# Peptides against a protein of PDB entry 4LZF, part 133

Target 1, 155 residues: chain A of PDB entry 4LZF
Amino acid sequence: GGRLVVFPNGTRKELSADGQTVKVMFFNGDVKHTMPDQRVIYYYAEAQTTHITYPDGMEVLQFPNNQTEKHFPDGRKEITFPDQTVKTLHPDGREESVLTDGTIIQLNPDGSKVIQFNTGQREIHTADFKRREYPDGTVKTVYSDGRQETQYPTG

## One batch from the design tools (peptide; made by RFdiffusion4, then SolubleMPNN)

Design b2_p25_5_s1 (from b2_p25_5, 13 letters changed)
Fold by OpenDDE base, seed 1:
Structure b2_p25_5_s1 (fold): chain B 155 residues (1-155), chain A 25 residues (1-25)
Amino acid sequence: as target 1 above (155 residues)
Amino acid sequence: SEEEQIQELIEEAKELSKEQLEALK
């Protein structure tokens, strides 16, 4: 059978019968679970936040507003917003947002921006121009000097 | 007791984790 230890301060520690799971219920309502797979699950009662730490260094945060954050060992961070937009922050400074409609927005370290629309159109923003690429091969470019160029598909 | 020592260690670790969590917000 499992074991329950009740401490004078009101903290409780539950040990599973197999010894593989440890649950600590703190006096303040916080909970710590140590799982057989070595992940540790913290629940912070006041913040209503769940924090999972994995042995490989992965961390997962679950906030009460339904936002989830994954902190990868390589330094990448993935945020799932309440609206289910997923934003990835890469160690190189690149940011990518995937919207629920399939649109992908990329912010590059050089300051350029790329929008891949769900329609297959792509828009590229640089210091020198904005460019719109269409699925038919048409490309429209507006340069920073005000010049506009349209390239029509060959065929 | 051994259990008290374990509790203290767990609480310290939890507090540290909480502080880290707050810093990540």
Scores: peptide ipSAE 0.027, ipTM 0.583, DockQ to the pose 0.036
Fold by OpenDDE base, seed 5:
Structure b2_p25_5_s1 (fold): chain B 155 residues (1-155), chain A 25 residues (1-25)
Amino acid sequence: as target 1 above (155 residues)
Amino acid sequence: SEEEQIQELIEEAKELSKEQLEALK
């Protein structure tokens, strides 16, 4: 019940029997699927990359090296690297990486850096100091001038 | 016409950006 149209340039268009799915096979080997849920799945044949666009403006890129990129409607990007590290790029310029061991690395627009270790320790890097916060409440600060300060927890 | 649709479909064929190509490496 489906329909196949073959064009002179070699492009092929397949319509499902219900008319809800359209598959275009381009002359260059690329493939475009239009799905009933209005997703558009585009496959780049040469790059072996899949690009999915959603009606809400979400875009997903799937690369042959197992990297995945999500482009959110709000301008945020989320990259899942082949090693499964997830990096989020925020519209305000903040970057956040979540490592597979649970460590979170935050790069702030002001240039500061925050590392939340899986051990519960936190490290803050600024222009003026590097600070280590411990789960027991101890805080050690090394200032840019070489001064060191330890703040002890309250019981 | 189907010929017009062919031209539209050719125009719909996409290419990866330089940024996207870099992400493949």
Scores: peptide ipSAE 0.033, ipTM 0.622, DockQ to the pose 0.035
Fold by OpenDDE base, seed 4:
Structure b2_p25_5_s1 (fold): chain B 155 residues (1-155), chain A 25 residues (1-25)
Amino acid sequence: as target 1 above (155 residues)
Amino acid sequence: SEEEQIQELIEEAKELSKEQLEALK
């Protein structure tokens, strides 16, 4: 059988019979589960947030607004927004958002932006220009000085 | 932001909970 310990402050600790699962129910309503795989599932009652920590340093946050964040040991962060857009923040400063329609938005450390549309079109934003690349190989560029250029595919 | 508010609340809750855990060890 399991073991239950009740503390004077109202905190309760439950141990499984094998001792591999520990559940702590804090007086404030928080709940901490230590699992056999050594992951820790912490529920913050006031914040209504679940925080999972893994032995390898992985962390998962689940927020009440349905946002989920994964913090990888390598420093990468993956955010799933309530609308199911997934944003990945890379340690090198790159940010990549994948929209539900398949559009990919990349923000580069230099401030440039690349949008890969689900249509196969690509848009590149730099300090100097905005460029639209079409699946047929046509490229349209609008420069910051107002100049426009169209490059046609070589057939 | 909502996220910042949630993080603040988490930090507060975590501090209290950590203190509680240490006291129970």
Scores: peptide ipSAE 0.027, ipTM 0.619, DockQ to the pose 0.050
Fold by OpenDDE base, seed 3:
Structure b2_p25_5_s1 (fold): chain B 155 residues (1-155), chain A 25 residues (1-25)
Amino acid sequence: as target 1 above (155 residues)
Amino acid sequence: SEEEQIQELIEEAKELSKEQLEALK
């Protein structure tokens, strides 16, 4: 059978019968849970936050506001916000946000921005221009100097 | 930020938990 050890300070340690699971419940309400798959689950009572560490180096943080952060071994970070927007931060500095409506916002390291709207329209922001691409092939460009250009689809 | 505050609390709690765990060995 499993074992329960109760320490004088109120900390409790539970061991499964197979020895594969260890649960430590600290007197302050914190919990450390070592699982058979070698993941470690930390619950921090004061912060009401769950922190999971995986053997491959992946980490998952679950915050009380329902935000989730995944830290990948390659340095990529994925944030799921309470509104369910998913933001990916890449090691090269590129950021990509996927909104719940399907809109994708890309921020590039050079400061350029690309928005792929759920309507099929695409907007490109650079230092020199703002460009809107339409599904029919029409392209409207507003240059930083105030010039405007419309390119019509060939057809 | 709220996230930063939470991370600080996590770090403090993690150290406390580590110390407690070591004391139980």
Scores: peptide ipSAE 0.027, ipTM 0.647, DockQ to the pose 0.052

Design b2_p25_5_s2 (from b2_p25_5, 9 letters changed)
Fold by OpenDDE base, seed 1:
Structure b2_p25_5_s2 (fold): chain B 155 residues (1-155), chain A 25 residues (1-25)
Amino acid sequence: as target 1 above (155 residues)
Amino acid sequence: SEEEEIQQLIEQSKEDSKKQLEELK
């Protein structure tokens, strides 16, 4: 059978009969649950936050506001916000946000920004210019010196 | 404790995520 240890402070430790599952219920309401697959599930009662650690180094955070964060072993971080926007932080410093309307926002390590609108328009921001690309092939560029250029589609 | 360290990391993560959400608005 399983084992139950009750500590003087009210903390309880449950061990499964096979020894593969360990559940610690702390006196403050926190819970640490070690699973047979070696993932560890922490529940923090005050913060109402779940933290899962995996043997490969992956971590998952679940916040009470429905935000979820995934920390990958390669250093990538994926954040799902309460509004279901997904932001990915890459180890090279690139950031990508996918909005619920299908708009994609990319921040590049060089400081440039690319917005792919759900309308099919694309906007590129660099140190030297802002450029808007339209679905018809029209391209409008506003340079940092105030010059404006419009390139019309060849047709 | 291990729990306190994790709590600090969680709090930092919440603050960072809040800042990032504000930057997206």
Scores: peptide ipSAE 0.021, ipTM 0.515, DockQ to the pose 0.028
Fold by OpenDDE base, seed 3:
Structure b2_p25_5_s2 (fold): chain B 155 residues (1-155), chain A 25 residues (1-25)
Amino acid sequence: as target 1 above (155 residues)
Amino acid sequence: SEEEEIQQLIEQSKEDSKKQLEELK
């Protein structure tokens, strides 16, 4: 059978019968689970947040507002917001947001921005120009000097 | 304690995440 140890401060430690699962219930309401697969699950009672650490260095945070953060061993972060927008932060400083409507927003380390709209239109922002690409092949460019160029599709 | 350090990191993460959510609206 499992074992329960109750400490004088109110902390409790439960050991499974096989000894592979350990549950510590702290006096403040926090909980630590050590699982057979070596993942550790922390529940922080005051923050109502779950933090999972994996043996490979992966971390998962689950917040009470339904936001989830994944911290990958390579330094990449993936945030799923309560509205289900997914933002990826890359180690090189690139950011990508995928909106629920299918729009993709990319922020590049050089400060350029690319928006892929769900309509098939694409907008590119650089230091030198703003460009709109249309599904029909039309491209409109507004340069920083105020020049405007329209490129028509080859009919 | 390790637990207290993690709690502080979690609280900071929540604040940062809340800010990011507002910036995406």
Scores: peptide ipSAE 0.022, ipTM 0.534, DockQ to the pose 0.030
Fold by OpenDDE base, seed 5:
Structure b2_p25_5_s2 (fold): chain B 155 residues (1-155), chain A 25 residues (1-25)
Amino acid sequence: as target 1 above (155 residues)
Amino acid sequence: SEEEEIQQLIEQSKEDSKKQLEELK
């Protein structure tokens, strides 16, 4: 059968009959579950936050506001905001945000920014220019010196 | 404790995420 251990501080430890599931209920209301698949589920009572650690090194944080963060073993982070925007932080410093309207925003380590609009337009921001690409092949560039150029599609 | 360290990381993550959300508005 299962085993219950009660510690002097009020912490409780429940062991399954097979020993593969361990539940620790801490005196402060926190809960730790060790599962048969080796994931560890922490519940922090004060923060109302769930933290899952996986044997591959992945971590998942679930916040009470419905925000979810995934920390990948490669150092990548994926944040799903309450509004369902998904932001990915790459180890190289690149950031990508996917908005609910389908707009994709990329921030590059060199400080450049690329916006792929849901309309099919693309905007590129660099130190030297701001460029708008249109679905018809038209490209408008505004250079840092104030020069403007329009390139029309060929054909 | 391990729990205290994790709690500090959680609070830092919440603050960082809040800042990032404001930058996306």
Scores: peptide ipSAE 0.021, ipTM 0.511, DockQ to the pose 0.028
Fold by OpenDDE base, seed 4:
Structure b2_p25_5_s2 (fold): chain B 155 residues (1-155), chain A 25 residues (1-25)
Amino acid sequence: as target 1 above (155 residues)
Amino acid sequence: SEEEEIQQLIEQSKEDSKKQLEELK
């Protein structure tokens, strides 16, 4: 048989018969589950948010707007937005967004931006230029000074 | 932002939950 402890403030603590699962139901509606695999599942009632912590340091946040965040032990953060765009923030400051259409947007620590379109076109943004690369090998560059350059594929 | 509001609510709730957990020890 499990054990139920009811505290004077209305908080309840349930222990499974095997002692491997602990459920705390706080008086404010928050819930904490400690699982046999040492995952801890928090539900924050006011925020309507689920927060899962893993023993390896991984964390998963589920927000009421359907946003999900994964915090990896290496410092990487992965955000799945409500629109299903997935944004990865790397420890080096690089950000990568994968859109539902397969477009990839990369923000580099130097401030440069790379867009890999689902069409196979690539666009590179730097302080000095914007460059468009086409699948046929054509490259168009627009420099910050207004100069334009077209490089044609070597046929 | 909505995210900032949610994060603030989480932080507040975490503080409250932490206090309660300390009282349960």
Scores: peptide ipSAE 0.023, ipTM 0.600, DockQ to the pose 0.051

Design b2_p25_5_s3 (from b2_p25_5, 10 letters changed)
Fold by OpenDDE base, seed 4:
Structure b2_p25_5_s3 (fold): chain B 155 residues (1-155), chain A 25 residues (1-25)
Amino acid sequence: as target 1 above (155 residues)
Amino acid sequence: SEEEEIQKIIEESKELSKKQLEELK
């Protein structure tokens, strides 16, 4: 009981029998699916990219290089790179990358950088110093002026 | 970049799609 409309330019529109699914196949190879849950799935033929839009404003992009981007309604962006690194861009300008080995790299709006290694070590980069924190509580700091400081754990 | 090129293609495709959809209304 579905309906198919073929337009003079070659564009085709298919409606499901229940009217809840609409598929538009454009003459250029692009496809638009409107789903019952109000998701809209675009396929852009030239870009070979899938773009899903949700009624809440979320968007998902799937690129031909296997990169996936999620655009959240709050302005957060999550990028899954082809290597499966996940980078989150926060509205405040903070960036977090989670590597496949579990290492977390945080870039802060002030330009500072924090690396949480999978070993439990943490490295903090600021304009003034680079600091390495060890799981045992040892902290080594190298200042921009070349000074070095070691803080030992308290037992 | 490849991403920028893809984004451009997406934008162009969206514009075309929008135009086509408006013509279908």
Scores: peptide ipSAE 0.048, ipTM 0.693, DockQ to the pose 0.049
Fold by OpenDDE base, seed 2:
Structure b2_p25_5_s3 (fold): chain B 155 residues (1-155), chain A 25 residues (1-25)
Amino acid sequence: as target 1 above (155 residues)
Amino acid sequence: SEEEEIQKIIEESKELSKKQLEELK
């Protein structure tokens, strides 16, 4: 019940019997697959990259080095690196990276940085200071003027 | 970067695919 059309340039078009799936195999090795859910899957042969587009505007890119990028309709971008680190880019300019060890790195639009270590320690970087917070409640602050302050937990 | 090169290839391939699909209509 399916239909195969072969074009003179070597491009092939396959139609499913229900007409809901369309596969185009280009002469250069590229593939375009239109699914019943209106998802479109592109494979770019030269780049060895898969690109999926969704009807809601979501896009997924899969690179040959195992990097994956998700582009959300709200403007958020999520990058999964080959090492499985996940970086989220927010429309407001905030960036968050989650490392495989559980460490979370946040870059804020104001230039501040927050690191939540897997050990429970937290590091805060601002224009005015660098602060290290320890699980026991100790807080060490190094100010931009060179002053250092240690706050001990109230035992 | 390698990513920028891949993005360029993707864009070029998309344009090629679009043209080919238009010629097939």
Scores: peptide ipSAE 0.049, ipTM 0.694, DockQ to the pose 0.051
Fold by OpenDDE base, seed 5:
Structure b2_p25_5_s3 (fold): chain B 155 residues (1-155), chain A 25 residues (1-25)
Amino acid sequence: as target 1 above (155 residues)
Amino acid sequence: SEEEEIQKIIEESKELSKKQLEELK
C-alpha cells in the first residue's frame, strides 16, 4: 500500500504503492510532486505559482495571472501572456511575438525589426530605411535621408 | 536532509517567482 511519513516540522511525504509517485507537502504550504513520467511539479504556495521540470531540462512556470513561461534546454524562452500573445526569446537575442490578431513581430539582434501584418503586408525597419511590402508586390521604402522610393510589381 | 535541500531550492525558486510576478504588475 501507499505510505505516509509525517516529519516533526509538519512536512508530509506521501508515496504511492508502486513508488512511482511521491508527493511532499511542506510545512509552508509548498508542494513537490514527482510523477511517473519523471516530471517534477512544484507549487509555491505564497506565489501561487506552479513550476514543472522535465527530464529533458525543460521548465514550465505557470503564474496565477495565467502567464506561462517555458524555458527550453537550448536557452530559448517562450512566454504566453494573459492576453494569449506568445513571445519567443532566442539565445542569439532574436525576439518574436505572435499577436492574437495574427501579426508577427520580429526583433533582430542587429536592431532591425520585421512586422508581418495579418493583412499580408510586411514592414521592415533598419537603420537605413523603413520598407513596406504589399501583397500585390508593391514595395515602398523611406530611407533615413528622407528619400522615398516605390517599386511596382512586374507581371 | 532531503527535506531541507528541497526546501532551500523551493525558497530560492519562490524568490525568483516573486520577482517575475512583480515584473508582471
Scores: peptide ipSAE 0.027, ipTM 0.608, DockQ to the pose 0.039
Fold by OpenDDE base, seed 1:
Structure b2_p25_5_s3 (fold): chain B 155 residues (1-155), chain A 25 residues (1-25)
Amino acid sequence: as target 1 above (155 residues)
Amino acid sequence: SEEEEIQKIIEESKELSKKQLEELK
C-alpha cells in the first residue's frame, strides 16, 4: 500500500504504493506533486499559481488571472494573456504577438516592427520609414524626413 | 532528514510565489 507521513508542523507526504507518485501538502497550503512521468506540479496557495516543471526543462506557469506562460528549454517564452493574445519571445530578441482578431505584430532585434493586419494590409516600421502595403499592390512610404512615396500596382 | 528537505522546498516555494506575484503586478 501507499504511505502517509504526517509531520508535526501539519505537512503531509503521500507516497503511492509503486513509489512513482509523491504528493507533499505543505502546512501553508502549497502542494508539490511528483507524477510518474517525472513532471512536478507545484501549487502556490498564496499566489494561487500552478507551476509545472518537465524533465526536459520545460516549465508552465498558470496564474490566477488566466495568464499562462510556457518556458521552453531553448529559451523561448510563450505568454497567453487573459484576452487570449499570444506573445512569443525568442532567444534572439524577436517578439511576436498574435491578437485574437488575427493581427500579427512582430518586433525584430534591429528595432523594426512589422504589423500584418487582419485586412491583409501590412505595415513596416524602420528607423528610416513607415511603409503600408495594401492588398491591391499599392505601397505607401513615409520617410523620416517627411517625404512621401506612393508606388502603384503594375497593371 | 525528510523534514529538512521539506523545509527547503517550503522556503523555495515561498520565494518563488513572491517572485511570481511581483511579476504579475
Scores: peptide ipSAE 0.027, ipTM 0.624, DockQ to the pose 0.038

Design b2_p25_5_s4 (from b2_p25_5, 12 letters changed)
Fold by OpenDDE base, seed 2:
Structure b2_p25_5_s4 (fold): chain B 155 residues (1-155), chain A 25 residues (1-25)
Amino acid sequence: as target 1 above (155 residues)
Amino acid sequence: SMEEEEKKLIEEAKKLSKEQLEELK
């Protein structure tokens, strides 16, 4: 059988029969599970937040609003928002958001922005211009000086 | 001892909760 230790402050520690699972129920309502695979699941009772740490250095945060954050060992961060938008933060400073409708928004370290719309249109934002590319090959550019240029498909 | 383990567990809970609360703010 397992072992249960009850401390004077009300903290409880449960050990599985095999000793590979440890559950600590803290006096404040927090719960810590140490699993056989060496992942640690910590539940913050006040914040209603779950924090999972993996032996490879990956971390997962689950918030009460259904937001989930994954912190990868390579420094990448992936945020799943309550609306199911997925935002990836790359170590180089690049950010990518994938919307539920399939739209992709990319923020580049150089300050440029690229939006790939679900319609097949693409919008490129730079310091010098905003450009809209259409599926038919039409390209509309609005320059920072207010000049506009339309390039029609060669057909 | 059980008292030392209890102290460690109390300190661990306080540390983790504080760090996470600071990151959430």
Scores: peptide ipSAE 0.122, ipTM 0.708, DockQ to the pose 0.036
Fold by OpenDDE base, seed 1:
Structure b2_p25_5_s4 (fold): chain B 155 residues (1-155), chain A 25 residues (1-25)
Amino acid sequence: as target 1 above (155 residues)
Amino acid sequence: SMEEEEKKLIEEAKKLSKEQLEELK
């Protein structure tokens, strides 16, 4: 059978019959679960936050505002905001946001920005220009010197 | 011993401080 240990400080430790699941209920209200797959689930009572650690080094944070963060072993971070926007931070400094409407915003390490709209239009921002690409092949560019150029599709 | 295990659990709970949680965010 399972085992329950109650310590003098009020901490409780519950062991499954197979010993593969351990639940610790700390005196401060925090809870720790060790699972058969060796993932560890921490619940911080004061912060109302869940922190899951995996054997491969992956970490998942679940905040009370419904934000979720995934910390990958390679240094990549993925944030799911309460509005369900997903932001990925890459180790190279690139950032990508996927909005709920399907719009994708990319921030590149060189300072350039690319917006892929759900309409199929794309906007590119660089130090030298702002460019709008249309699904029909039209491209409009506004250069930093104020010059404007329109390239029409080759029909 | 039970006392050693209790001490370890207390230390573990203290290690999971609010400051460390904020650092993980």
Scores: peptide ipSAE 0.079, ipTM 0.683, DockQ to the pose 0.035; fails the geometry check
Fold by OpenDDE base, seed 3:
Structure b2_p25_5_s4 (fold): chain B 155 residues (1-155), chain A 25 residues (1-25)
Amino acid sequence: as target 1 above (155 residues)
Amino acid sequence: SMEEEEKKLIEEAKKLSKEQLEELK
């Protein structure tokens, strides 16, 4: 069977029967699990936050407000907000947000913005123009100088 | 000894402090 060690300060250490899982319950209420796959799950009792570290360098934070953050080894960060919006921050400075309605918002390092609406329409914002693309192939462009252009679908 | 192991575990808990958690937020 497993082993339980209870220390004088109240810290407890549980070992699985195979010795591959270790659970430490600290005197302050924190809990550390070391798993057979070498991931470490640390629970901060006061902050009610879970921090998972993986052997490949991936980290996962779970906050009490239901926000989840994933830190990837490549420097990418993925945030799931309490409202279930998912934001991805890329190492190149690009940001992408996926809203619950299916809308995707992309912010590019050059300051341009792309919105993919759930209706299939797409809007592109640059320093020089705003462009709306419609599912039928129509494209409307408003340039910064006030000029407007409409491109009609072929057919 | 068990006392040395207890001390090591206490030191480990301190390394995983609330301050480090706030830096990760």
Scores: peptide ipSAE 0.079, ipTM 0.682, DockQ to the pose 0.035
Fold by OpenDDE base, seed 4:
Structure b2_p25_5_s4 (fold): chain B 155 residues (1-155), chain A 25 residues (1-25)
Amino acid sequence: as target 1 above (155 residues)
Amino acid sequence: SMEEEEKKLIEEAKKLSKEQLEELK
């Protein structure tokens, strides 16, 4: 059968009958679950935050505001904001945000920014220009020096 | 012993509540 150990300080340790699940309820209200799949779930009572660690090195943070952060073994981080925007932080410094409307915002390590709008328009921001690409093939560029260029579709 | 296990659990709780939370922020 399962076991419950209650320590003098109030910490409780529950073991499943098979020993595959261990639950520790610490005296401070924190909880640690060790699961059969070797996943470890930490609940921080004060922060109301859940931290899940996986055997492969994956980590998942769940915050009380419904924000979720995934820390991948490759160094990538994926943040799901409360509004369901998903931001990916790549190890190379690239950041990508996918908005709920389908807009994709990319921040590149060189400081450039690319916005892929849900309308099919794309906007590129560099140190030298802002460029708007339209679905019809029109491209409008505003350079940092104030020069403007419009490229019309061929055909 | 149970006392040794309790000490380890207390130490673990302290580590989790302070150090790991700071590392995760």
Scores: peptide ipSAE 0.076, ipTM 0.688, DockQ to the pose 0.035

